Peptides against a protein of PDB entry 6B9H. Designs and how they scored, part 16

Target 1, 151 residues: chain A of PDB entry 6B9H
Amino acid sequence: AELCESLLTWIQTFNVDAPCQTVEDLTNGVVMAQVLQKIDPAYFDENWLNRIKTEVGDNWRLKISNLKKILKGILDYNHEILGQQINDFTLPDVNLIGEHSDAAELGRMLQLILGCAVNCEQKQEYIQAIMMMEESVQHVVMTAIQELMSK

## One batch from the design tools (peptide; made by RFdiffusion4, then SolubleMPNN)

Design b1_p11_1_s3 (from b1_p11_1, 4 letters changed)
Fold by OpenDDE base, seed 2:
Structure b1_p11_1_s3 (fold): chain B 151 residues (1-151), chain A 11 residues (1-11)
Amino acid sequence: as target 1 above (151 residues)
Amino acid sequence: SLLDQFFESLS
């Protein structure tokens, strides 16, 4: 999926500790959790991050467990900090991500993280970083943001 | 550009 690949490229700019080169690398949620901590370390603090299992391997049940926690964190962040509502019917299917590495659903998850970045306290920093990316990626990101803000 | 205008509008 174009959305997933572009946002994977975006995620890579965070330089997190966990491997983040492939779609599969993102399916255990560890990269996403580390990215969220970078976005807002006061909210996604060490205690929150420690709830995410790091030694998951190929265990899709553990992946899904992590992904559910991450999705919940994103939703809570939007509600408690950003004052935004994300419609449930547009939420990613974390089961498909964890069990099948579904790129389309993963793209939707990354899109939610993108929403956090461009609306957080440091949104200007992340917007500037996006503006430094390849034009093709910027177009996908623009569309993704527009979609989020229209929901 | 369109991209520049869009991202600047987010700030």
Scores: peptide ipSAE 0.661, ipTM 0.951, DockQ to the pose 0.157
Fold by OpenDDE base, seed 3:
Structure b1_p11_1_s3 (fold): chain B 151 residues (1-151), chain A 11 residues (1-11)
Amino acid sequence: as target 1 above (151 residues)
Amino acid sequence: SLLDQFFESLS
C-alpha cells in the first residue's frame, strides 16, 4: 500500500536498533515500540518498552500481542498526553497485521504513530524532518495528517 | 509550495 510504503520510509529515519527494511520487519511491533520511545521517552519509557516481546520470529500470536500493547499505548498517549488531538476514528486491525502482514492495516498503524510525532512536545523537529524527505513521501504524509486532524 | 505551506501550518 502507498501509505505503508511511504510511512515505512519515514519510520526508517528514526534509525532504531531493530531491523526495519520491509513491511514484514514491522509486523512484530518492535520497531514501532522503539520509534514511540524516541518520540516520547518519558511516556514510552524502558518499563513500557520491556513489555514488548522481542525475538518473536514468525509467531503471529506474539506479534498480535505486541501490536495490541502498542495500539493501547498510542491511544493512552493521545488521551493522557496529547489531549486527544488525534481520535481513534479508524483503528488498525492488528490481527491482519500480525497474521497476514497486511500492508494497508500496517499503514494505518504507522499513521497513528505519525500523529504522535506531529503532536508531541518535539513536534517541530519531526515536522522539519518530514519536510526534508522526498516530495512523494511528503505528499502521502500530508494526506495522512490531514485525515487524522479532520476527524 | 503547497507542501511547505501545509507543514508550516502545523507549527
Scores: peptide ipSAE 0.657, ipTM 0.951, DockQ to the pose 0.158
Fold by OpenDDE base, seed 5:
Structure b1_p11_1_s3 (fold): chain B 151 residues (1-151), chain A 11 residues (1-11)
Amino acid sequence: as target 1 above (151 residues)
Amino acid sequence: SLLDQFFESLS
């Protein structure tokens, strides 16, 4: 999916420790958790990150468990910190991500993380970083943000 | 550009 591919490129700009080159690399949630910690390390602190299982391999049950924790963290962050500036979004199906590596649903998950980045305390820095990306990626990111803000 | 205007509006 175009959304997933573009947001994967965006995720790669965070330069996290976990491998993040393919869609499959993101399905265990480890990259996403590390990205969220960079976005707001006070909220997504080390204690939170340590709840995400590493070295999951191909265990889709463990993947889904991680993804559920991450989704909950994102939703709680929007409510507690961001004041629910982004509302009425379509929730990703983490079962499809963990069990089938569904790119469309993964794209929705990454879109929620994008929402956190462009609304967090350091939103200006993330917006500027997006403006330095290739135009094709910027267009997809723009559409993704518009979708979040229109609801 | 359209892109520049959009992202600046988010600031």
Scores: peptide ipSAE 0.662, ipTM 0.952, DockQ to the pose 0.157
Fold by OpenDDE base, seed 4:
Formats: C-alpha cells, structure tokens, sequence
Structure b1_p11_1_s3 (fold): chain B 151 residues (1-151), chain A 11 residues (1-11)
C-alpha cells in the first residue's frame, strides 16, 4: 500500500536499532516501539519499552501481543499527553498485521505514530524533517495528517 | 507551494 510504503520511508529516518527495511520488519512492533521512545522518551520510557518482546521471530501470536501493547500506548499517549489531538476512531487491525503482514493495516498503525510525532513536544523538528523528504512521500504524509485532523 | 503551506500551518 502507498501509505505503508511512504510511512516506512519516514520511519527509516529515525535510525532505530532494529531492522526496518521491509514491511515484514515492522510487523513485530519492535521498530515502532523504538520510534515511539524517540518521539517521547519520558512517556515511552525504558520501563514501557521493556514490555515489548524483542526476539519474536515469525511467531505471529507474539507479534500481535506486541502490537496490541503499542496500540494501547499510542492511544494512552493521545489521551494523557496530546489531549486527543489526533483521531483514533478507525483503529488498525493488529491481527492482520501480525498474522498476514497486511500493509494497509500497518499503514494505519504508522499513521497513528505520525500523529504522535506531529503533535509531540518536538513536533517542529519532525515537521521540518518531513519537509525535507521526497515530494511524493510528503504528499502521502500530508494526506495522512489531514485524515487524522478532519475525520 | 501547497506542501510548504500545509506543513507550516501545523507549526
């Protein structure tokens, strides 16, 4: 999916420790958890990160478990820190991500993380970084943000 | 540009 591929490119700019070259690399949630820690290390602290299993392999049950924790973290962050500034009405199906590597649902998960980045304390830093990305990626990111703001 | 205007509006 175009959304997933563009946001994968965006995720790669965080330079996290975990492999993040393919859609499959994101399905265990480890990259996403590390990205969230970079976005707000005070909230997504080491105690939070330690709840995410790092050696999951191809175990889709463990992937789903991680993804559920990450989704909860995003929703709690939106409520407790961001003051519900981003839309979370349509939640990604983490079962499809974990079991089938569903790119469309993964794209929606990354979209929620994008919402965190453009509303966090360092939002200006992330906005400026996006403005330096490939134009085609910027268009997808713009559309994704607009959807979070207006739907 | 449209992109610049949009992202500046998020600031």
Amino acid sequence: as target 1 above (151 residues)
Amino acid sequence: SLLDQFFESLS
Scores: peptide ipSAE 0.658, ipTM 0.951, DockQ to the pose 0.157

Design b1_p11_1_s4 (from b1_p11_1, 5 letters changed)
Fold by OpenDDE base, seed 5:
Parts: C-alpha cells; structure tokens; sequence
Structure b1_p11_1_s4 (fold): chain B 151 residues (1-151), chain A 11 residues (1-11)
C-alpha cells in the first residue's frame, strides 16, 4: 500500500536500533515501540518499552500481543497527553498485521504514530523533518495528516 | 507551494 510504503520511509528517519527496511520488519512492533520512545521518552519510558517482547521471530501470536500493547499505548497517549479523540472506526486491525503482514492495516498503525509525532511536544522538529523528505512522500504524509485532523 | 503552505499551517 502507498500509505504504508511512504510511512515506512518516514519511520526510517528515526534511525532506531531494530531493523526497519521492510513491511515485515515492522510487524513485530519493536520498531514502532522504539519510535514512540523517541517521540516521548517520558511517557513511553524504559519500563513501557520493556513490556514489548523482542526476539519474536515469526511467532504471529507474540507479534499480535506486542501490537495490542502498542495500540493501547498510542490511544492512552492521545487521551492522557495530547488531549485529542481518535476515531475508533478506523483503528488498525492488529490481527491482520501480526498474522498476515497486512500492509494496509500496518499503514493505519503508522498513521496513528504520525499523529503522535505531529502533535507531541517536539512537533515542530518532526514537521521540519517531514518537509525535508521527497515530495512524493510529503504528499502522502500530508494526506494522512489531513485524514487524522478531519476526524 | 501547496505542501509548504500545508505544513506551515501546522506550525
């Protein structure tokens, strides 16, 4: 999916320790958890990160468990810190991500992380970083942000 | 540009 591929490129700008070159690399949630810690290390602290299982391999049940924790963290962060409402009808299906590597649903998850970045305390730095990306990627990111803000 | 204007509106 175009959304997933563009946001994968965006995720790569965080330079996290975990491999993040392919859609499959993101399905265990480890990259996403490390990105969230960079976005707000006071909220997504080391204790939170340690709840995400590493060395998951191809175990889709463990992937789904991690993804559920990450989604909960994102939703709680939006409610407790950002003070904004997320439309429940467009939440990603983490079962499809973990079991089938569904790119469309993964794109939805990354879109929620994008929402955290452009609304967090350091939002200006993340917005500036997006403005330095390829124009085609910027366009997809713009559309993704517009969709979030319209809900 | 459209992109510049949009991202400026977020700041």
Amino acid sequence: as target 1 above (151 residues)
Amino acid sequence: SLLDEFFASLE
Scores: peptide ipSAE 0.514, ipTM 0.923, DockQ to the pose 0.158
Fold by OpenDDE base, seed 2:
Structure b1_p11_1_s4 (fold): chain B 151 residues (1-151), chain A 11 residues (1-11)
Amino acid sequence: as target 1 above (151 residues)
Amino acid sequence: SLLDEFFASLE
């Protein structure tokens, strides 16, 4: 999926500790959790991050468990901190991500994280970083942001 | 450009 691949490239700019080279690398949620902590470490603090299991392997049930926690965190962050600037119009199916590595659903998950980045306190820094990416990626990101803010 | 204008509008 174009959305997933572009946002994977974007996620890689965070330089998190967990492997984040492939779509499958993101399916356990560990990278996502680490990215969210970078976006807002006061909200996604160490206690929150510690709820995400890191030694998941190929256990899709554990992946889904992590992904559910992450999705809840994103939604709570949107409500409590961002003032519901990100509409949860279409939530990603974390079951498909965890069990089948569904790239389309993963893309939607990453889109929500993108929404957090471009609406957080340091949104200007993240926006500037996006503007330094390849034009083709910028177009996909632009469309993704527009979708979040128009629905 | 369109991209520049869009991202600037997010400020």
Scores: peptide ipSAE 0.507, ipTM 0.921, DockQ to the pose 0.157
Fold by OpenDDE base, seed 3:
Structure b1_p11_1_s4 (fold): chain B 151 residues (1-151), chain A 11 residues (1-11)
Amino acid sequence: as target 1 above (151 residues)
Amino acid sequence: SLLDEFFASLE
């Protein structure tokens, strides 16, 4: 999926500790949780991060559990901090991500994280970073942001 | 460019 591939490239710019080279690397939620902590460490603090299980391996049930926590965190962040500036009308199916490594649904999850980045306190810094990426990636990111904020 | 204009509009 074009969205997932472009946002994977974007996620890699965060240089988190967890492996983040492939779509499957993202399916356990650990990378996403670490990225969210970088976006807003006051909200996604160490206590929040500690709720995400590491060393998940291929256990799709544990992946889904982590992904559900992350999705809830994103939605709560949008409600409590961002004032619901992003649209959550189409939620990603975390079951498909965890069990089947569904790239399309993973792309939608990463899109929500993108929404957090471009609306957080440091949004200008993240926007500037996106503007330095390859043009093809920027186009996908632009479309993704437009979809989040159009409603 | 279109990209520059779009991202400028977000700031």
Scores: peptide ipSAE 0.500, ipTM 0.919, DockQ to the pose 0.158
Fold by OpenDDE base, seed 4:
Structure b1_p11_1_s4 (fold): chain B 151 residues (1-151), chain A 11 residues (1-11)
Amino acid sequence: as target 1 above (151 residues)
Amino acid sequence: SLLDEFFASLE
């Protein structure tokens, strides 16, 4: 999916420790958790990150467990820190991500993380970074932000 | 450009 691939490229700019080269690499949530910690290490602190299991392998149940925690973290962050309401009808299906590596749903998950980045305290840093990416990626990011902000 | 205008609007 175009959304997922573009946002995967964006995620890669964070240079996290976990492998983040493929869609499959993101399905266990470890990369996403590390990205969120970079976005706001005070909120997504070590205690929060330690709740995400790193040795998941192909266990889709553990993937889903991680993804649920991450999604909750994102939603809580939006509510508690960003003061933003997320439309529940646009939330990713973490079951499809964990069990089937669904790229479309993963794209929606990454879209939520994008929302955190462009609204966080360091949003200007992330916006500037996006503006230096390939134009095609910028267009996808723009659309993703527009969809996220709409109600 | 449209992109420049959009991202400027986020600031």
Scores: peptide ipSAE 0.518, ipTM 0.924, DockQ to the pose 0.157

Design b1_p11_2_s1 (from b1_p11_2 with T4E E8Q)
Fold by OpenDDE base, seed 2:
Structure b1_p11_2_s1 (fold): chain B 151 residues (1-151), chain A 11 residues (1-11)
Amino acid sequence: as target 1 above (151 residues)
Amino acid sequence: MTPEEFFQSLL
């Protein structure tokens, strides 16, 4: 999916410790959790990150467990910190991500993380970083943000 | 609008 591929490229700019080269790399949630910690380390602190299992392998049940925690964290962050600035009516299916590596649903998950980045305290820094990316990626990211802000 | 215009509007 175009959304997933563009947001994968965006995710790679965070330079997290976990492998993040492929869609499959993102399905266990570890990269996403590390990205969220970078976005707001006061909220997604070490205690929160420690709830995410790092050695998941191909265990789709563990992947789904991680993804559920991450999705909950994102939604709680939207409510508690961002004042529900992000449209969360259309949520990703974490079961499809964990069990089938569904790129479309993964794209929607990454879109929610994008929403966190462009609305957090450091939003200007993240927006400026996006403006340095390839124009084709910028266009997809723009569309993704517009969808989030259209409540 | 262009991406540049859009992202500027978010700043």
Scores: peptide ipSAE 0.736, ipTM 0.963, DockQ to the pose 0.981
Fold by OpenDDE base, seed 3:
Structure b1_p11_2_s1 (fold): chain B 151 residues (1-151), chain A 11 residues (1-11)
Amino acid sequence: as target 1 above (151 residues)
Amino acid sequence: MTPEEFFQSLL
């Protein structure tokens, strides 16, 4: 999926410790959690990150468990810190991500993380970084942000 | 609009 692939490229710019080369690498939620910690380490602190199970392997049940925690964290962050600036009417299906590595639903999950980045305290830095990415990626990211901020 | 125009509007 175009959205997922573009946002995977964006996620890779964070240089997290966990492997993040493929769509399947993202399905356990570990990369996502580490990215969120970089976005706002005061909110997504070490205690929060430690709730995400590492070394999940192919256990789709553990993947879904992690993804549910991450989704909850994103939604809570949106309401408590970002002031509900992200449209959360269409949520990703974490079951499809965990069980089937669904790229479309994974794209939605990464889109929510994108929303956190472009609305956080250091949003200008993340926006400027996006502006340095390939034009094709910028187009996809632009559309994704427009969808998130549309009420 | 172009991505450049859009992202500038967010800054």
Scores: peptide ipSAE 0.734, ipTM 0.964, DockQ to the pose 0.985
Fold by OpenDDE base, seed 5:
Structure b1_p11_2_s1 (fold): chain B 151 residues (1-151), chain A 11 residues (1-11)
Amino acid sequence: as target 1 above (151 residues)
Amino acid sequence: MTPEEFFQSLL
């Protein structure tokens, strides 16, 4: 999906330790957890990160377990820190991500992380970084943010 | 609007 591919490119700018070259690389949640820690290390601290299992392999049950923790963290962060209301009916299906590597649902998960980045304490830096990306990626990211703001 | 205009409005 276009959204997933564009946001994968955006995720790669964080230069995390975990492999993040393909959609499949993101399905275990490890990259997403490391990105969230970069966004707000005081909230997504080492204790939080240590709850995410890193040696998952192809175990879709473990992937889903990680993804559920990450989604919960994102939702809690929005409510407790950002004061943002998220419509629960539009949340990504983490079962489809973990078991089937569903790119559309993964795109929705990455969109929530994008929402954290453009609303966090360092939002100015993240927005400015997006403005330096390819025009085609910027357009998709713009649309994704607009969709978040319309909820 | 262009992406540039949009992102400027967020700053």
Scores: peptide ipSAE 0.735, ipTM 0.964, DockQ to the pose 0.982
Fold by OpenDDE base, seed 1:
Structure b1_p11_2_s1 (fold): chain B 151 residues (1-151), chain A 11 residues (1-11)
Amino acid sequence: as target 1 above (151 residues)
Amino acid sequence: MTPEEFFQSLL
């Protein structure tokens, strides 16, 4: 999926510790959790991050468990910190991500993380970084943000 | 609008 591939490229700019080269690498949620901590370490603090299981292997149930926690964290962050600036009526299906590595649903999850980045305290830096990415990626990211902000 | 215009509007 174009959304997933472009946002994977964006996620890679965070240079997190966990492997993040493929769609499969993101399905356990560890990369996403580390990215969220970079976005707002005061909210997604070490205690929050420690609730994400880091060694899940191919266990899709453990992947889903992580993804559910991450999704909840994103939604809570939107409500408590971002003032509900992100339209979350269409949520990603974390079951499809964990069990089937569904790229479309993973794209939706990464889109929510994108929403966190462009609305957080350091949003200016993240926006400027996006403006330095390839034009094709910028177009996809732009569309993704517009979708999030539309009501 | 172009991405440049869009992202500038977010700043």
Scores: peptide ipSAE 0.736, ipTM 0.964, DockQ to the pose 0.981

Design b1_p11_2_s2 (from b1_p11_2 with T4K)
Fold by OpenDDE base, seed 2:
Structure b1_p11_2_s2 (fold): chain B 151 residues (1-151), chain A 11 residues (1-11)
Amino acid sequence: as target 1 above (151 residues)
Amino acid sequence: MTPKEFFESLL
């Protein structure tokens, strides 16, 4: 999916410790959790991150468990910190991500993380970083943000 | 609008 590929490229700019080169690399949630910690380390602190299992392998049940925690964290962050600035009516299916590596649903998950980045305390820094990306990626990211802000 | 214009509007 175009959304997933563009947001994968965006995710790679965070330079997290976990492998993040492919869609499959993102399905265990470890990269996403590390990205969220970078976005707001006060909220997604070490105690929160420690709830995400890092050695998941191909265990789709463990992937789904991680993804559920991450999705909950994003939704709680939207409510508690961002004042529900992000449209969360259409949520990703974490079961499809964990069990089938569904790129479309993964794209929607990454879109929620994008929403966190462009609305957090450091939003200007993340927006400026996006403005340094390839124009084609910027266009996809723009559309993704517009969807989030259209409540 | 262009991406540049859009992102500038978010700053």
Scores: peptide ipSAE 0.732, ipTM 0.963, DockQ to the pose 0.982
Fold by OpenDDE base, seed 3:
Structure b1_p11_2_s2 (fold): chain B 151 residues (1-151), chain A 11 residues (1-11)
Amino acid sequence: as target 1 above (151 residues)
Amino acid sequence: MTPKEFFESLL
């Protein structure tokens, strides 16, 4: 999926410790959690990150458990910190991500993380970083942000 | 609009 692949490229710019080369690498939620900690380490602190199970392997049940925690964290962050600036009416299906590595639903999950980055305290830095990416990626990211911010 | 124009509007 175009959205997922573009946002995977974006996620890779965070240089997290966990492997993040493929769509399947993202399905356990570990990369996502580490990215969120970089976005706002005061909110997504070490205690929060430690709730995400590492070394999940192919256990789709553990993947879904992690993804549910991450989704909850994103939604709570949106309401408590970002002031509900993200449209959360269409949520990703974490079951499809965990069980089937569904790229479309994974794209939606990464889109929510994108929303956190472009609305956080250091949003200008993340926006400027996006502006340095390839034009094709920027176009996809633009569309994704427009969808998030529309009410 | 172009991505450049869009992102500049967010800054």
Scores: peptide ipSAE 0.732, ipTM 0.963, DockQ to the pose 0.987
Fold by OpenDDE base, seed 5:
Structure b1_p11_2_s2 (fold): chain B 151 residues (1-151), chain A 11 residues (1-11)
Amino acid sequence: as target 1 above (151 residues)
Amino acid sequence: MTPKEFFESLL
């Protein structure tokens, strides 16, 4: 999906330790957890990160377990820190991500992380970084943010 | 609007 591919490119700018070259690389949640720690290390601290299993392999049950923890963290962060309301009926299906590597649902998960980045304490830095990306990627990211703001 | 204009409005 176009959204997933564009946001994968955006995720790669964080230069995390975990492999993040393909959609499949993101399905275990490890990259997403490391990105969230970069966004707000005081909230997504080492204790939080240690709850995410790193040696998952192809075990879709473990992937889903990680993804559920990450989604919960994002939702809690939005309510406790950002004061943002998220419509629960539009949340990504982490079962489809973990078991089937569903790119559309993964795109929705990455969109929530994008929402954290453009609303966090360092939002100015993340917005400026997005403005340095390819125009085609910027356009998709713009649309994704607009969708979040319309909820 | 262009992406540039949009992101400027967020700053």
Scores: peptide ipSAE 0.733, ipTM 0.963, DockQ to the pose 0.983
Fold by OpenDDE base, seed 1:
Structure b1_p11_2_s2 (fold): chain B 151 residues (1-151), chain A 11 residues (1-11)
Amino acid sequence: as target 1 above (151 residues)
Amino acid sequence: MTPKEFFESLL
């Protein structure tokens, strides 16, 4: 999926510790959790991050468990910190991500993380970083943000 | 609008 591939490229700019080269690498949620901590370490603090299981292997149930926690964290962050600036009526299906590595649903999850980045305290820096990416990626990211902000 | 114009509008 174009959305997933472009946002995977964006996620890679965070240079997190966990492997993040493929769609499969993101399905356990560890990369996403580390990215969220970079976005707002005061909210997604070490205690929050420690609730994400880091060694899940191919266990899709453990992946889903992590993804559910991450999704909840994103939604809570939007409500508590971002003032509900993100339209979250269409949520990613974390079951499809964990069990089937569904790229479309993973794209939706990464889109929510994108929403966190462009609305957080350091949003200016993240926006400027996006402006340095390939034009084709910028187009996809732009559309993704517009979708999030539309009501 | 172009991505540049869009992102500038977010700043």
Scores: peptide ipSAE 0.731, ipTM 0.963, DockQ to the pose 0.983

Design b1_p11_2_s3 (from b1_p11_2 with T4Q E8Q)
Fold by OpenDDE base, seed 1:
Structure b1_p11_2_s3 (fold): chain B 151 residues (1-151), chain A 11 residues (1-11)
Amino acid sequence: as target 1 above (151 residues)
Amino acid sequence: MTPQEFFQSLL
Protein backbone atom coordinates (compact mmCIF):
# COMPACT_ATOMS: atom_id res chain seq x y z
CA ALA B 1 0.00 0.00 0.00
CA GLU B 2 1.26 3.45 -0.92
CA LEU B 3 0.28 4.92 2.43
CA CYS B 4 2.09 2.24 4.39
CA GLU B 5 5.24 2.40 2.26
CA SER B 6 5.49 6.17 2.47
CA LEU B 7 4.87 6.24 6.19
CA LEU B 8 7.36 3.42 6.71
CA THR B 9 9.92 5.67 5.04
CA TRP B 10 8.87 8.45 7.39
CA ILE B 11 9.10 6.17 10.44
CA GLN B 12 12.65 5.25 9.44
CA THR B 13 13.73 8.87 9.90
CA PHE B 14 13.27 8.49 13.65
CA ASN B 15 16.24 6.11 13.86
CA VAL B 16 14.78 4.06 16.69
CA ASP B 17 16.63 1.12 18.21
CA ALA B 18 14.24 -1.55 16.95
CA PRO B 19 14.53 -2.89 13.39
CA CYS B 20 12.27 -0.93 11.06
CA GLN B 21 13.16 -1.90 7.50
CA THR B 22 10.03 -3.80 6.49
CA VAL B 23 6.31 -3.84 7.08
CA GLU B 24 6.80 -7.03 9.06
CA ASP B 25 9.21 -5.24 11.39
CA LEU B 26 6.42 -2.89 12.45
CA THR B 27 3.77 -5.52 13.16
CA ASN B 28 4.83 -6.15 16.76
CA GLY B 29 4.40 -2.49 17.66
CA VAL B 30 7.85 -2.03 19.18
CA VAL B 31 9.04 0.47 16.57
CA MET B 32 5.80 2.40 16.85
CA ALA B 33 6.10 2.57 20.62
CA GLN B 34 9.66 3.86 20.39
CA VAL B 35 8.61 6.46 17.84
CA LEU B 36 5.82 7.66 20.10
CA GLN B 37 8.27 8.02 22.95
CA LYS B 38 10.42 10.25 20.77
CA ILE B 39 7.39 12.33 19.82
CA ASP B 40 6.42 13.00 23.44
CA PRO B 41 8.65 11.38 26.05
CA ALA B 42 6.78 13.06 28.89
CA TYR B 43 3.56 11.30 27.96
CA PHE B 44 4.91 8.12 26.40
CA ASP B 45 7.40 7.72 29.21
CA GLU B 46 9.54 4.77 30.18
CA ASN B 47 6.77 3.28 32.29
CA TRP B 48 4.45 3.36 29.30
CA LEU B 49 7.07 1.92 26.96
CA ASN B 50 7.87 -0.89 29.38
CA ARG B 51 4.34 -2.21 29.00
CA ILE B 52 5.12 -3.08 25.38
CA LYS B 53 6.54 -6.60 25.03
CA THR B 54 9.79 -6.42 23.07
CA GLU B 55 10.35 -10.09 22.31
CA VAL B 56 7.20 -11.44 20.72
CA GLY B 57 8.66 -13.25 17.72
CA ASP B 58 5.96 -14.43 15.37
CA ASN B 59 3.32 -14.71 18.08
CA TRP B 60 0.42 -12.83 16.55
CA ARG B 61 -1.48 -12.74 19.82
CA LEU B 62 1.37 -10.90 21.52
CA LYS B 63 1.64 -8.57 18.53
CA ILE B 64 -2.05 -7.75 18.78
CA SER B 65 -1.72 -7.17 22.51
CA ASN B 66 1.05 -4.65 21.91
CA LEU B 67 -0.82 -2.98 19.08
CA LYS B 68 -3.93 -2.57 21.21
CA LYS B 69 -1.89 -0.84 23.90
CA ILE B 70 -0.29 1.44 21.34
CA LEU B 71 -3.60 2.33 19.74
CA LYS B 72 -5.05 3.11 23.15
CA GLY B 73 -2.04 5.28 23.92
CA ILE B 74 -2.47 7.21 20.69
CA LEU B 75 -6.16 7.78 21.29
CA ASP B 76 -5.59 8.82 24.89
CA TYR B 77 -2.82 11.17 23.78
CA ASN B 78 -5.14 12.74 21.24
CA HIS B 79 -7.86 13.26 23.82
CA GLU B 80 -5.73 14.31 26.78
CA ILE B 81 -2.88 16.24 25.16
CA LEU B 82 -3.75 17.14 21.57
CA GLY B 83 -7.27 18.28 22.38
CA GLN B 84 -8.89 15.85 19.95
CA GLN B 85 -7.28 17.43 16.91
CA ILE B 86 -7.09 14.03 15.22
CA ASN B 87 -10.18 12.51 13.64
CA ASP B 88 -10.18 8.97 15.00
CA PHE B 89 -13.55 7.69 13.84
CA THR B 90 -11.82 5.21 11.52
CA LEU B 91 -9.49 3.07 13.58
CA PRO B 92 -6.98 0.56 12.25
CA ASP B 93 -7.78 -3.11 12.69
CA VAL B 94 -4.89 -4.23 14.87
CA ASN B 95 -5.95 -7.85 14.51
CA LEU B 96 -5.24 -7.73 10.79
CA ILE B 97 -1.89 -6.08 11.44
CA GLY B 98 -0.78 -8.59 14.05
CA GLU B 99 -2.06 -11.74 12.43
CA HIS B 100 -1.71 -10.96 8.73
CA SER B 101 0.73 -8.03 8.49
CA ASP B 102 -2.00 -6.12 6.67
CA ALA B 103 -0.26 -3.16 5.06
CA ALA B 104 -3.42 -1.11 4.62
CA GLU B 105 -4.31 -1.31 8.30
CA LEU B 106 -0.70 -0.73 9.29
CA GLY B 107 -0.80 2.40 7.17
CA ARG B 108 -3.78 3.60 9.18
CA MET B 109 -1.88 3.03 12.41
CA LEU B 110 1.16 4.93 11.14
CA GLN B 111 -1.17 7.70 10.00
CA LEU B 112 -2.35 8.12 13.58
CA ILE B 113 1.27 8.39 14.72
CA LEU B 114 1.82 10.98 12.00
CA GLY B 115 -1.05 12.92 13.51
CA CYS B 116 0.69 12.87 16.87
CA ALA B 117 3.92 14.18 15.36
CA VAL B 118 2.38 17.08 13.45
CA ASN B 119 0.40 18.23 16.48
CA CYS B 120 2.90 17.66 19.30
CA GLU B 121 5.04 20.28 21.01
CA GLN B 122 7.83 19.67 18.49
CA LYS B 123 5.48 19.70 15.49
CA GLN B 124 7.47 22.41 13.72
CA GLU B 125 10.57 20.23 13.61
CA TYR B 126 8.66 17.21 12.36
CA ILE B 127 6.90 19.22 9.68
CA GLN B 128 10.19 20.70 8.52
CA ALA B 129 11.74 17.23 8.41
CA ILE B 130 8.87 15.97 6.26
CA MET B 131 9.48 18.85 3.87
CA MET B 132 12.95 17.42 3.25
CA MET B 133 11.67 14.00 2.16
CA GLU B 134 11.09 12.78 -1.39
CA GLU B 135 8.30 14.62 -3.19
CA SER B 136 6.29 11.45 -3.71
CA VAL B 137 6.42 10.74 0.01
CA GLN B 138 5.45 14.32 0.80
CA HIS B 139 2.34 13.98 -1.35
CA VAL B 140 1.22 10.87 0.49
CA VAL B 141 1.98 12.41 3.88
CA MET B 142 0.08 15.56 2.94
CA THR B 143 -2.98 13.56 1.97
CA ALA B 144 -2.73 11.51 5.15
CA ILE B 145 -2.63 14.62 7.33
CA GLN B 146 -5.50 16.22 5.46
CA GLU B 147 -7.59 13.12 6.06
CA LEU B 148 -6.82 13.22 9.78
CA MET B 149 -7.72 16.88 10.13
CA SER B 150 -10.93 16.66 8.14
CA LYS B 151 -14.15 16.33 10.10
CA MET A 1 -1.99 22.82 -3.42
CA THR A 2 1.59 21.56 -3.44
CA PRO A 3 3.07 19.75 -0.45
CA GLN A 4 5.37 22.72 0.13
CA GLU A 5 2.41 25.08 0.32
CA PHE A 6 0.49 22.69 2.53
CA PHE A 7 3.27 22.14 5.05
CA GLN A 8 4.01 25.86 5.16
CA SER A 9 0.39 26.40 6.12
CA LEU A 10 0.85 24.06 9.09
CA LEU A 11 3.78 26.08 10.47
Scores: peptide ipSAE 0.741, ipTM 0.964, DockQ to the pose 0.984
Fold by OpenDDE base, seed 5:
Structure b1_p11_2_s3 (fold): chain B 151 residues (1-151), chain A 11 residues (1-11)
Amino acid sequence: as target 1 above (151 residues)
Amino acid sequence: MTPQEFFQSLL
């Protein structure tokens, strides 16, 4: 999906330790957890990160377990820190991500992380970084943010 | 609006 591919490119700018070259690389949640720690290390601290299993392999049950923890963390962060209301009916299906590598649902998950980045304490830096990306990627990211703001 | 204009409005 276009959204997933564009946001994968955006995720790669964080230069995390975990492999993040393909959609499949993101399905275990490890990259997403490391990105969230970079966004707000005081909230997504080492204790939080240590709850995410890193040696998952192809075990879709473990992937889903990680993804559920990450989604919960994002939702809690939005409510406790950002004061943002998220419509629960539009949340990504982490079962489809973990078991089937569903790119559309993964795109929705990455969109929530994008929402954290453009609303966090360092939002100015993340917005400025997006403005330096390819125009085609910027356009997709713009649309994704607009969708978040319309909820 | 262009992406550049949009992101400027967020700053």
Scores: peptide ipSAE 0.742, ipTM 0.965, DockQ to the pose 0.983
Fold by OpenDDE base, seed 3:
Structure b1_p11_2_s3 (fold): chain B 151 residues (1-151), chain A 11 residues (1-11)
Amino acid sequence: as target 1 above (151 residues)
Amino acid sequence: MTPQEFFQSLL
């Protein structure tokens, strides 16, 4: 999926410790959690990150468990910190991500993380970083942000 | 609008 692949490229710019080369690498939620900690380490602190199980392997049940925690964290962050600036009417299906590595739903999950980055305290830095990416990626990211901010 | 124009509007 175009959205997922573009946002995977974006996620890779965070240089997290966990492997993040493929769509399947993202399905356990570990990369997502580490990215969120970089976005706002005061909110997504070490205690929060430690709730995400590492070394999940192919256990789709553990993947879904992690993804549910991450989704909850994103939604809570949106309401408590970002002031509900992200449209959360269409949520990703974490079951499809965990069980089937569904790229479309994964893209939607990464889109929510994108929303956190472009609305956080250091949003200008993340926006400027996006502006340095390939134009094709920028176009996809633009569309994704427009969808998030549309009420 | 172009992505550049869009992101500039967010800054």
Scores: peptide ipSAE 0.742, ipTM 0.965, DockQ to the pose 0.987
Fold by OpenDDE base, seed 2:
Structure b1_p11_2_s3 (fold): chain B 151 residues (1-151), chain A 11 residues (1-11)
Amino acid sequence: as target 1 above (151 residues)
Amino acid sequence: MTPQEFFQSLL
């Protein structure tokens, strides 16, 4: 999916420790958790991150478990910190991500993380970083943000 | 609008 590929490129700019080169790399949630910690380390602190299992392998049940925790974290962050600036009416299906590596649903998960980045305390820094990316990626990211804001 | 214009509006 175009959304997933563009947001994967965006995710790669965070330079997290976990491998993040492919869609499959993101399905265990470890990269996403590390990205969220970078976005707001006071909220997504070490105690929160430690709840995400890092050695998941191909165990889709463990992937789903991680993804559920991450999704909950994003939703709680929206409510508690961002004042529900990000719409959460259309949620990704973490089961499809964990079990089938569904790129479309993964794209929706990454879109929620994008929403966190462009609305957090450091939003200006993340927006400026996006403005340095390839125009084609910027366009997809713009559309993704607009979709979040329109709901 | 262009992406640049859009992101400027978010700053």
Scores: peptide ipSAE 0.743, ipTM 0.965, DockQ to the pose 0.979

